# Peptides against a protein of PDB entry 5FRP: the designs that were tried, part 21

Target 1, 225 residues: chain A of PDB entry 5FRP
Amino acid sequence: VEWTESIPQIIATREDISKELNQALAKTFIDSDPRVRRTSVMIFNKVPVTEIWKNITNKAIYTSLLHLAREKHKEVRELCINTMAKFYSNSLNEIERTYQNKEIWEIIDTIPSTLYNLYYINDLNINEQVDSVIFEYLLPFEPDNDKRVHRLLTVLSHFDKKAFTSFFAFNARQIKISFAISKYIDFSKFLNNQESMSSSQGPIVMNKYNQTLQWLASGLSDSTK

## One batch from the design tools (peptide; made by RFdiffusion4, then SolubleMPNN)

Design b1_p10_6_s3 (from b1_p10_6, 3 letters changed)
Fold by OpenDDE base, seed 2:
Structure b1_p10_6_s3 (fold): chain B 225 residues (1-225), chain A 10 residues (1-10)
Amino acid sequence: as target 1 above (225 residues)
Amino acid sequence: DDIEKLLSIE
């Protein structure tokens, strides 16, 4: 653990990391101790993306990072999902595609597919996290239409069939959520009007309001778990 | 359940 904790500083200060160090780092991602794995993932958060690409040249490290998205240890998994999504976005923004880094890009380009495939686990907590990282890192808000389209095409260009299916399901769900929120607002306005509440539609709208809340809540993970 | 059907007011 202590050794792994020193790695960010080493990467930040050294121009070149030895092959042996890369090999040793690769082993930490598959260590039996979750604390070691966690610390290893944190390297990608503590070190600038440009320095990571420069100094971490062992492709096994990147492959192992992606594998941790399905980690059984909750804390490590959650950290990994956020880390790999952010790393993907930063890489797209800051790292040029060259002949030398082609093999690493082949792995990094699978991050979107890896994330969308997590929906098949059918876990509400994982689903919420994936939803979050999609909006924050994969397909962030971008007012420029050309940039938005380019990003979208980049993300989709390496999808497997399962990821595409999840993508369409996600979008369909977002439309439904938007509809439900719109109805929630409408019903709330109606219920706040005394004249409307006294009408024959009052009880009907109250029921629909409650149903809307229940539906919206059912899509959320239990914070107590 | 289809949310559109569920939240539609006749």
Scores: peptide ipSAE 0.048, ipTM 0.785, DockQ to the pose 0.018
Fold by OpenDDE base, seed 1:
Structure b1_p10_6_s3 (fold): chain B 225 residues (1-225), chain A 10 residues (1-10)
Amino acid sequence: as target 1 above (225 residues)
Amino acid sequence: DDIEKLLSIE
């Protein structure tokens, strides 16, 4: 653990990280101690993306990072998912594609697919996290249409079949959520009107209001679990 | 359940 904690500083200070250091770092991602794995993931959060690309040249490290998205340890998994999404976004923004880094990009380009495939685990907590990182890092709001389209195409260009399916399902769900929210607002307005509530439609709308809330809530993870 | 069907006002 202590050794791994020192890695960010080493990467920041040394331009030439030895092959040996990369090999040692690769081992920390598969360490039996979750604390070691966590610390390893944190390297990607603590070190600037440009320095990571420069100094971490062992492809196994990146592959191992992606594998941790399915980690059994919840904290490590959650950290990994956020980390890899952010790293992907930062890489797209700051790292040029060159012949030298091609092999690493081949791995990094699979991050979106890796994340979308997490929906198949059918865990509400994971789903919420994936939703979050999609909006924050993978497909963030971009006012420039050309940039937005380019980002979308980049993300989709490396999807596997399962990822595409998840993508479409996600979008469909978002539309449904939007619809439900719209109805929630409408019903709320209705319920706040005394004349409307006294009408024959009052009980019907009340029922639909409750159904809307139930539906919306069912899509959320239980915060108590 | 289709939310559109569920929330449709008959």
Scores: peptide ipSAE 0.049, ipTM 0.788, DockQ to the pose 0.019
Fold by OpenDDE base, seed 4:
Structure b1_p10_6_s3 (fold): chain B 225 residues (1-225), chain A 10 residues (1-10)
Amino acid sequence: as target 1 above (225 residues)
Amino acid sequence: DDIEKLLSIE
């Protein structure tokens, strides 16, 4: 753990790290101690993306990072999912595609598919996290049309069949959620109006309001679990 | 399960 914790500093202070160090680092990602794995993932959060690409040249490290998205240890998994999504976004923004880094890009380009494939686990907590990282890192708000389209095409260009299916399902779900939220607002406004509540529609809207809440809640994980 | 149907006011 302590050794791994020193890696960010080493990477930050050196122009390059040895092949041996890369190999040693690769082993930390598959260490039996979740603390070691966590610390390894944190390297990608603590070190600038440009320095990561420069110094971490062992493709096994990147592959191992992606594998941790399915880690059984919840904290490590959650950290990994956020980390890899952020790393993907930062890489797209800051790293040029060259002949030298082609092999690494081949791995990094699979991050979107890796994330979208997590929906097949059918875990509400994971789903929520994937939703979050999609909006924050994969397909963030972009007012520039060309940039937005380019990002979207980049994300989709490396999708496997399953990822595409998840993508469409996600979008469909978002539309439904949006609709439900809209109804929630409408019903809330109705219920807050005394005159409306006194109408024949009052009880009906109250029921629909409750149904809306129930539907919305059913799609959310229990934070207490 | 159709949210549109579910949340429609009859």
Scores: peptide ipSAE 0.049, ipTM 0.789, DockQ to the pose 0.018
Fold by OpenDDE base, seed 3:
Structure b1_p10_6_s3 (fold): chain B 225 residues (1-225), chain A 10 residues (1-10)
Amino acid sequence: as target 1 above (225 residues)
Amino acid sequence: DDIEKLLSIE
């Protein structure tokens, strides 16, 4: 653990990370101790993306990072999902594609597919996290149309069949959620008007309001679990 | 259940 914690500083200060260091780092990602794995993932959060790409050249490290997205330890998994999504976004923004880094990009380009495939686990907590990282890192709001389209095409260009299916399902769900939220707002406004509540439509709208809330709530993970 | 159908006001 202590050794792994020192790695961010080493990467930041040394231009020539030895093949040996990369090999040693690769082993930490598959360590039996979740704390070691966690610390290893944190390297990608603590070190600037440009320095990571420069110094971490062992393909196995990136592959292992992606693999941790499906590990059993909840904390490490959650950290990994956030980390890999952020790393993907930062890489797209800051790292140029070159001949030298092509092999690493081949792995990094699979991050969106890896994340969308997590929906097949059918875990509400994982689903919520994946939803979050999609909005924050994979497909963030971009006012520039060309940039937005380019980003979308980049994300989709390396999808497997399952990821595409999840993508379409996600989008369909978002449309439904948007509709439900719109109705929630409308019903809330209606219910807040005393004259409207006293009308014949009052009970009907109240019922629809409750149904809307129930539907919206059913899509949320239980924060107590 | 289609949420659009469910939340439609007849």
Scores: peptide ipSAE 0.048, ipTM 0.785, DockQ to the pose 0.018

Design b1_p10_6_s4 (from b1_p10_6, 4 letters changed)
Fold by OpenDDE base, seed 5:
Structure b1_p10_6_s4 (fold): chain B 225 residues (1-225), chain A 10 residues (1-10)
Amino acid sequence: as target 1 above (225 residues)
Amino acid sequence: SDIEKLLSIE
C-alpha cells in the first residue's frame, strides 16, 4: 500500500518510468488486498491524464483497471467505475491519437463498452453508478451538436453486441424515467392545489402520484446496502 | 410503454 501511494509522486516527477516500475504497478492491480487495488486505482485520479499516458506504458495496467469494474469488493469496484469513466473522458479531451499510443487507445476505447456491460449484472447500485458516469463522463452535456455527435459516435464505435443492447435498454429506460418524472411534477402540482384535490379527480391523481413514486423508487438502489 | 399505461389519466 505504501509503495503504491508513492507512485503518483514518482510519475509526476519522472519523465520516464522504468519497465520494472510498470511491472510492479501491474501486479498491484491484481493484489489480493483490496486496499492495494484501491490505491492502484487512485493513481489514475491523482496523476494528470497526460502524465499517465506518458509514463504508464504497460498495457496490462490499463486492462487490469478495466477488469476491476467487476471487482467483488464494492468500494474498489465503485472507485474503479468512476475512475475509468473519468479517465476515458479526460483522455478523449487531452490525449491525441498517435501511432505510438495506438495500443493503449485500443484498450481505453473499450471503457464505454465495459461500463455498459455492467448492466448485465442486474444490480441496482451498479446500474445507478453507471447511469451517473454516463451522464458525467461518457456522454456529458455538450451544446455543440457536432461535438456531441462526434462523442456519441466515438463511444458507440467500440461497442460490443452486449454493450449495444444495454445502450438501447438504457435509453429506453431513461425515456420512461423522464416521463415518470414529468408526471410526478404534474401530479404534485395538482395535489398542491386545494380546488383540484377537492374535485372528482383528486383521489385518482393521488393514486397515480403514489404509483409514480413507487415506480421511480423501484429503480433506485437501497442506500443502506 | 408500461409506465405510460400505468400513469395514464383516464
Scores: peptide ipSAE 0.074, ipTM 0.644, DockQ to the pose 0.018; fails the geometry check
Fold by OpenDDE base, seed 4:
Structure b1_p10_6_s4 (fold): chain B 225 residues (1-225), chain A 10 residues (1-10)
Amino acid sequence: as target 1 above (225 residues)
Amino acid sequence: SDIEKLLSIE
C-alpha cells in the first residue's frame, strides 16, 4: 500500500525532473557560447538514440538542433549536420512510430528536407558535407531492395518542394561527376600511353584532361578559404 | 557530461 501510494509522487517527481532537464537542455541549444551549443549537439552523439527519444521530450530541443544546421559557427554547424543526419538514420532504424512520439517524429522526419535545403546556401563546404551525410546516413548503401526502397520513400515522403528540387539536382550532379571521373580515367590512360601521346590526338586529349580536371576541381571546396 | 549521464538513466 505504501509503495502504491508513493508511485504517483515518484512519477511526478521524475516527470518534473525530466521536464526541468528538458528545459535546461533547450536553453543550451540557443546559448550564445558556441562551446555550449557544441556540447548540446554532442549529446545526440553520445547518448543512445533510444534514450534520447525516451528522455528528451521537449520538441523545441529537436527543432533547435535542426536550426543549428544553419549555424554561423562553422564547427557547430558541421557537427550539427553530421549529428542530425546520423540521428535521423538511427531513429529510423531503432525507434518505432507511436502515438506518443508522433510529434517528435514530425520534426525528425523533416531532417532530410532540412539537409537538402542546405544546398541552397550555395556553399561548397556545406555542399560537400551534405553530400557526405546523404551517402552515409540518409541514403546509405542497402543491398536489400525492400529496405532500400522503403528508406528512399521515407526520406522523400516529407520533402518540401525545394528539397525535391535539390534532390533531383543532386542526382543529376552525381551522374555528371561519374561521367567526368570516367573521362578522367580514360584520358589518364591515354596520356600514359606513349604511342597515344605521340599521335595527333595527344594534344587534344591533354586539353580535355585538363578541362575535366578543372571541372572536377571546381566542384570541390577550397580548403584554403 | 553529466547531462549525458542523466539522459542515459531511465
Scores: peptide ipSAE 0.092, ipTM 0.783, DockQ to the pose 0.027; fails the geometry check
Fold by OpenDDE base, seed 2:
Formats: C-alpha cells, structure tokens, sequence
Structure b1_p10_6_s4 (fold): chain B 225 residues (1-225), chain A 10 residues (1-10)
C-alpha cells in the first residue's frame, strides 16, 4: 500500500518510468488486498491524464483498470467506474491519437462499452452510478451541436451489440423520466389551484401526482423493461 | 409506455 501511494509522486517527477515500475504497478491492480487495488485506481485520479499516457505504457494496467469495474469490493468498484469514465473523457479532450499510443487507445476506446455493459448486472446501485458517469463524463452537456454529435459518434463507434442495446434502453428511460417530470409539474400546478382541486378532476389528479412521485423515486426499476 | 398510460389525464 505504501509503495503504491508513492507512485503518483514518482510519475509527477519522472518523465521516464522504467519498464520494471510499470510491471510492478500492473501487479498492484490484481493484488488480493482491496486497499492496494483502491490505491492503484487512485493513481488515475491524482496524476494528470497527459502524464498517465506518457508514463504508464504497460497496456495490462489499463486492461486491469477496466476489469475492476466488475470488482466484488463495492468501494473499489465504485471508484473504478468513476475513474475510468473521467479518464476516458479527459483522454478524448487532451490526448492525441498517434501511432505510438494506438494500442492503449484500443483499450481506452472500449470504456464506454464496458460501462454500458454494467447495466446487465442488474444492480440498482451500479445502474445509478453508470447513469451518473454517462451524464458527467461520457456524454456531458455540450451546447455546440457539432462537438456534441462528434462525441456521441466517438462513444458509439466501439460499442458491442450489448452496449448498443443498453444505450437505447437508457435513452428510452430518459425520455420517460422527462415526461414524468413534465407531468409532475403540471399536476403540481393543478393541485395548487383551489378551483381545480374542487372540481371532479381533483381526486384523480391527486392520485396521479402521487403515482408520478412514486415512479420517479423508483425510476431505475423501469430501465430493465 | 407504461408511464405514459399511468400519467394520462382522463
């Protein structure tokens, strides 16, 4: 653990990380101690993306990072999911595609597919986290239409069949959520009007309002339908 | 969708 904790500082200070250091770091990602694995993932959060790409050249490290998305240890898994999503976004923004880094990009380009495939685990906590990282890192809000489309196409370009299926299901769910929120607003306005509440529709709208709230609170349960 | 049916105003 102590050794792994020193790695961010080493990467920040040294331009040339030895092959031996990369090999040693690769082993920490598969260590039996979850604390070691956690510390290893944190390297990707503590070190600038440009320095990671420059100094971490062992592809096994990146592959191992992606595997930790399915880690049994909850804390390590959650950290890994956030880390890889952020790392993907930062890489797209800051790292040029070259001949030298092609093999690493082949791995990094699978991050979106890896994340969308987590929906098949059918775990509510994982689903919520994946939803979050999609909006924050994979497909963030972008006011420029060309940039937004380009990002979308980039993300989808390496999807497997399962990831595409999850993608479409996700989008369909988002449309439903948007609709439900709109109805929540409408019902709320209706219920705040005394004349409307005194009408024959009052009790009906109250019931729908409550149902809308319940559905929104359990919104992730509908994602599998 | 199920939600659209549920939230339709009669």
Amino acid sequence: as target 1 above (225 residues)
Amino acid sequence: SDIEKLLSIE
Scores: peptide ipSAE 0.070, ipTM 0.593, DockQ to the pose 0.018
Fold by OpenDDE base, seed 3:
Structure b1_p10_6_s4 (fold): chain B 225 residues (1-225), chain A 10 residues (1-10)
Amino acid sequence: as target 1 above (225 residues)
Amino acid sequence: SDIEKLLSIE
């Protein structure tokens, strides 16, 4: 009976500790020192996703994390972009949607949109990083069609208008790149054949090959606009 | 970090 009576106090104490921790952590994300901000972001990399969801309940922390994707400090920004993408993926894989965590999910579900919106900054380094995290974490290769479609629908379901536009631009670019790579392969095969090279088409294919390479070299760095 | 330890507590 005494043990049972102590439980509410223990719970209350833990809640208080949790609240204080969350408040303290929230402040670190907006600290003027980029090293502090970096360390805060690293928590999401070092702590298991399940424990983060359990212990970090302050919405401000998650929103602050997302804001750091546009951080001026390059190292912090880059870390944040990778971290939030990975965290999103891990959350989808490991965290169930419940009534209790609904409000946090509302924030986490905006991560894809947040990332796709980074293309509008028109920074080549950011674009490359966003491309990378899309393939690695947001829309990874999935051989199971149902899972792949489900993931895609999940990602898209919380897009804003700008994110959709960016998404379509991205996909259009990828299709073009794929086509160019296919042509590159075809032309390479042609050029590796001595008989083909000696034909009247040889010079034409060589020119197309060079054009394809130039396009690929430039296109991979092009903005999604 | 202390925060990491705190967050790892089951």
Scores: peptide ipSAE 0.084, ipTM 0.778, DockQ to the pose 0.027

Design b1_p10_7_s1 (from b1_p10_7, 4 letters changed)
Fold by OpenDDE base, seed 1:
Structure b1_p10_7_s1 (fold): chain B 225 residues (1-225), chain A 10 residues (1-10)
Amino acid sequence: as target 1 above (225 residues)
Amino acid sequence: PLEFPIDKFL
């Protein structure tokens, strides 16, 4: 009888410890030291997604993670962007939606919108990183049409108006890039033909080639910066 | 609005 009476206290103590741990962890995401914030973000990379969902129950931690995507500290921001995208993908693949985790899912489901909204910063390095994580984690290559459509609809279902606008702009850019690459190839083939280069069109195509190359290059981040 | 202009050279 006495051991049965101790069980509620043990459960309560474990819940309290878990709560305290979650509260302590939540504070680390807003710590003034970027090293502490970095270490906190790394937890999401080092711990399996299933264990994160099981043990990190304080919604403030997830909200704080998302806020770090706009942090001033470059290294922490970049780490956060990669981490949250990967975590989103892993969560979709491995975590079931339940009543108990609904509130956390409501936050996690905003990750795509959060990422697409980073394009409005108009920073080439951020844009490149967001492009990368979209293709790697948000909308990866999926040969199954139904799965691909389902993933797309899942990603879009929680977009705000700005994210939708960003999404459409992104897709329009991809089409333009594809067209530019196609033209680059055509111009390159033309320029590799000596007879074509000696024609009246030679100088015109050379100019278009250079303009196309400059446009393509301008869309790439400077790896030296 | 986010715009990615391509010059009319294409």
Scores: peptide ipSAE 0.052, ipTM 0.797, DockQ to the pose 0.024
Fold by OpenDDE base, seed 2:
Structure b1_p10_7_s1 (fold): chain B 225 residues (1-225), chain A 10 residues (1-10)
Amino acid sequence: as target 1 above (225 residues)
Amino acid sequence: PLEFPIDKFL
């Protein structure tokens, strides 16, 4: 743990990290102690993306980071998912594609597929986190249409078949959620009107309102778990 | 399969 905690400072201060240090760092991502794995992931959050790309040249480190997205330890997994999504976005924004970094980009370009494939685990907490990182890092709000389309095409260009299926399912769910929210608003307005509530439709709309709320709530993770 | 069932009430 203590050794791994020193790595961010070493990366920030040294221009050339030795092959040996990269090999040692690669081992920390597969350490049996979840605290060591956590600390290793935190390197990607503490060091600027440009310095990571410059100093971490062992492809096994990046591959190991992606594997931790399916980690059994909840804290390590959650940290990894956020870290890899943010790292992907920062890399797209700040790192040029060169011949020298091609092998690393081949790994980084699989991050979107890795994230979308987490939906197949069928865990509500994981799903909620993946939803969040998609909106925050993979497909962020972008008012420029050309930039937005370019980002979308970049994300999709390295999808595997399963990731595409997840992508379409995700989008379909978002449309459904939007529609459900719209209906919730309509039903709420109806129920707030005394004349409408006294009508024959009053009980019917009340039932639909309750069903809509239940459906919306069922898609949310239990914050207590 | 990734299915997000919507109840017919919508």
Scores: peptide ipSAE 0.049, ipTM 0.794, DockQ to the pose 0.026
Fold by OpenDDE base, seed 5:
Structure b1_p10_7_s1 (fold): chain B 225 residues (1-225), chain A 10 residues (1-10)
Amino acid sequence: as target 1 above (225 residues)
Amino acid sequence: PLEFPIDKFL
């Protein structure tokens, strides 16, 4: 743990990290202690993306980072999912594609697919987290149409078949959620009107309101779990 | 398959 905690400072201060240090760092991502794995993931949060790309040249580190998205330890997994999504976004924004970094990009370009494939776990907490990082890091709001389309195409260009299927399902779900929210608002407005509530439609709308709420809630994870 | 069925009430 202590050794791994020193790595961010070393990366920030050293021009070149030795091959041996990279190899040692790679081992920390697969350490049996979740605290070590957590600390290793945090390197990607503490060190500027440009310095990571410069100094972390061992492919195994990046591959291992991606594997932690399916980590059994909840905290490490959650941290990894956020970290890899952010790292992907930062890399797209700040790192040029060169011949020298091609092999690392081949790994990093699989991050979107890795994330979308997490939906197949069918865990509500994971789904919510993946939803969050998609909107925050993978496909953020971009008012420039060309930039938005370019980002989308970049994300999709490295999808596997499962990720594409997941992507379409995700989008279909978003449309459904949007519709449900719209209905929730409409029903809420109706129910807030005393005259409407006293009408023959009052009980019917109340029932639909409750069903809509239940459906919306069923898609949310229990924050206590 | 990833299915997010909406109940038919919507």
Scores: peptide ipSAE 0.052, ipTM 0.798, DockQ to the pose 0.026; fails the geometry check
Fold by OpenDDE base, seed 4:
Structure b1_p10_7_s1 (fold): chain B 225 residues (1-225), chain A 10 residues (1-10)
Amino acid sequence: as target 1 above (225 residues)
Amino acid sequence: PLEFPIDKFL
């Protein structure tokens, strides 16, 4: 743990990290202690993306980072998911594709697929987190249409078949959620009108309102878990 | 397949 905690400072101060250091760092991502794995992931959060790409040249580190998205330890997994999504976004924004970094990009370009494939775990908390990182990092709000389209195409260009299926399912769900929210608003307005509530439709709309709320709530993770 | 069922109440 302590050794791994020193790595961000080393990366920030050294332009050339030895092969041996990279190999040692690679081992920390597969360490049996979740604290070591956590600290290893935090390197990607503490060190500027440009410095990571410059100094971390061992492909196994990046591959291992992606594998931690399916880690059993909840905290490490959650940290990893956020970290890799952010790292992907930062890399797209700040790192030029060159011949020298091609092999690393081949790994990094799989991050979107890795994330979208997490939906197949069928865990509500994971789903919520993946939703969050998609909107924050993979497909962020971008007012420039060309940039937004380019980002979308970049994300999709490396999808596997399962990721595409997940992507379409995700979008379909978002449409349904949007519709449900719209209905919730409509029902709320209806129920706020005393005349409407006193009508024959009052009980019917109340039932639909409750069902809509239950459906919306069922898509949210338990904040207590 | 990933399915997100929505009840017919909508």
Scores: peptide ipSAE 0.051, ipTM 0.796, DockQ to the pose 0.025

Design b1_p10_7_s2 (from b1_p10_7, 4 letters changed)
Fold by OpenDDE base, seed 1:
Structure b1_p10_7_s2 (fold): chain B 225 residues (1-225), chain A 10 residues (1-10)
Amino acid sequence: as target 1 above (225 residues)
Amino acid sequence: KLEFPIDKFL
């Protein structure tokens, strides 16, 4: 009989400990020291997604993670962008939607919108990083058409108006890049042919080749900066 | 407004 009476206290103690741990963790995401914020973000990279969802129940932690995508500290921001994109993908793959985790999913489902909204900063390094995480984590290559469409619809279903606009602009840019790459390939093939290079068109194509390279390079971050 | 560098060249 006495052991049965201790069970509610043990359960309550575990919930209290979990709550305290979550509250303590929530404070680390808003700490003034960027090293503390970085360490907090790294938890989402070091701990399996299933364990994160199980043990991190305070929605403020997830909200704070998303806010770090606009962090002033470059390293923390870059880490956060990669982390949240990966966490989104892993969550879609491994976490079922339940009534209990609904409030957390409402936050996590905004990650794509949060990322697409970073394009409005008009920073080349941020743009490159967002491009990378879109192809790696948000909309990865999927050979199954139904799964690919389902993933796309999932990503789009939680977009705000700005994210939709960003998405369409991004896709339009990708078409332009694809066209430029195709021209680059065509010009490269032409210039690799000695007869073509010796023709009257040789210098003209060389100029177009160089221009195409400059256009493609203009969209890349300067790795030296 | 979104500004992609490639939009200036194509």
Scores: peptide ipSAE 0.103, ipTM 0.800, DockQ to the pose 0.032
Fold by OpenDDE base, seed 3:
Structure b1_p10_7_s2 (fold): chain B 225 residues (1-225), chain A 10 residues (1-10)
Amino acid sequence: as target 1 above (225 residues)
Amino acid sequence: KLEFPIDKFL
């Protein structure tokens, strides 16, 4: 743990990280102690993306980072999912594609597929987290149409078959959620009107309102678990 | 198989 905690400072102060340090760092990602794995993932959050690409040259580190998205330890997994999504976005924005970094890009370009494939776990907490990182990092709000389309095409261009299926299912779910929210708003407006509530439709709309709420809530993870 | 809870109630 203590050794791994020193790595961000070493990366920030040294122009070149030795091959030996890269090999030692690669081992920390597969360490049996989840605290060591957590600290290793945190390197990608504490060190600028440009310095990561410059100093972390061992492919096994990037591959191991991606594998931690399916980690059994909840905290490590959650940290990894956020970290890899952010790292992907920062890499697209700040790192040029060159001949020298091609092999690392081949790994990094699989991050969208890795994330979309997490929906097949059918875990509500994982689903919410993946939803969040998609909107924050993979497909963020972009007012420039050309940039937005380019980002979308970049994300899709490296999808496997399962990721495409997940992507379509995700989008279909979003449309359904949007429709349900619209109905929730309509029912809420109706129920807030005293004349409407006193009508014969009042009890019917109240039932539909409650069903809509239950449906919307069913897609949310229990924040207490 | 993808299973979103939202697909069960609509």
Scores: peptide ipSAE 0.140, ipTM 0.825, DockQ to the pose 0.034
Fold by OpenDDE base, seed 5:
Structure b1_p10_7_s2 (fold): chain B 225 residues (1-225), chain A 10 residues (1-10)
Amino acid sequence: as target 1 above (225 residues)
Amino acid sequence: KLEFPIDKFL
């Protein structure tokens, strides 16, 4: 743990990290102690993306980071999912594609596919987290149409077949959620009107409101778990 | 198989 905690400072202060240090760092991502794995993931959050790409040259580190997205330890998994999504976004924004970094980009370009493939676990907590990182990091709001399309094409260009299927299912789900939210709003407005509530439609709308709430809530994880 | 809860209701 303590050694791994020193790595962000070392990366920030040293021009070159030795091959040996890269090899040692790679081992920390597969350490049996979740605290060591967590600390290793945190390197990607504490060190600027440009310095990560410069100093972390062992591709096994990046591969190992991606594997942690499916690990058993919840906190490390959650941290990893956020970290890899953010790192992907930062890399797209700040790192030029060169011949020298091609092998690392081949790994990083699989991050979207890795994330979309987490939906196949059918875990509500994982689904919520993946939803969040998609909107925050993978496909963020971009008012420039050309930039938005370019980002989308970049994300999709490295999908496997399962990720494509997941992507389409995700989008279809978002449309359904949006529709349900719209209905929730409409029903809420109706129920807040005393004249409407006193009408023959009052009980009917109340039932539809409750059903809509149950449908929306069914997609949410238990925040206590 | 992908299973979204919303797909069961809407």
Scores: peptide ipSAE 0.135, ipTM 0.823, DockQ to the pose 0.034
Fold by OpenDDE base, seed 2:
Structure b1_p10_7_s2 (fold): chain B 225 residues (1-225), chain A 10 residues (1-10)
Amino acid sequence: as target 1 above (225 residues)
Amino acid sequence: KLEFPIDKFL
């Protein structure tokens, strides 16, 4: 743990990290202690993306980071999912594609597919987290249409078949959620009108309102668990 | 199989 905690400072201060340090760092991602794995993931959050790409040259580190997205330890998994999504976005914005970094980019370009494939676990907490990182890091709000399309094409260009299926299912779900929210608003307006509530439609709309609430709530993780 | 809870209700 203590050794791994020193790595961010070493990366920030040294122009060249030895092959030996890269090999030692690679081992920390597969350590039996979840605290060591957590500290290793935190390196990607504490060190600027440009310094990570410059100093972490062992491809096994990046591959191991992606594997932690399916880890059993909840805290490490959650940290990894946020970290890899943010790292992907920062890499697209700040790192040029060169011949020298091609092998690392081949791994990083699989991050979107890795994240979209987490929906197949069918866990509500994982789904909620993946939803969040999609909107924050993979497909962020972009007012420029050309930039938005370019980002979308970049994300899709390395999808496997399962990730494409997940992508389309995600988008279809978002449309359904939007529709349900619109109906919730309409029903709420109706129920707040005394004349409408006194009509023959009052009880019918109340039932639809309750059903809509249940649908919207079904997709939310229990924040108490 | 991919399963979203909302798809079961809508």
Scores: peptide ipSAE 0.155, ipTM 0.835, DockQ to the pose 0.034

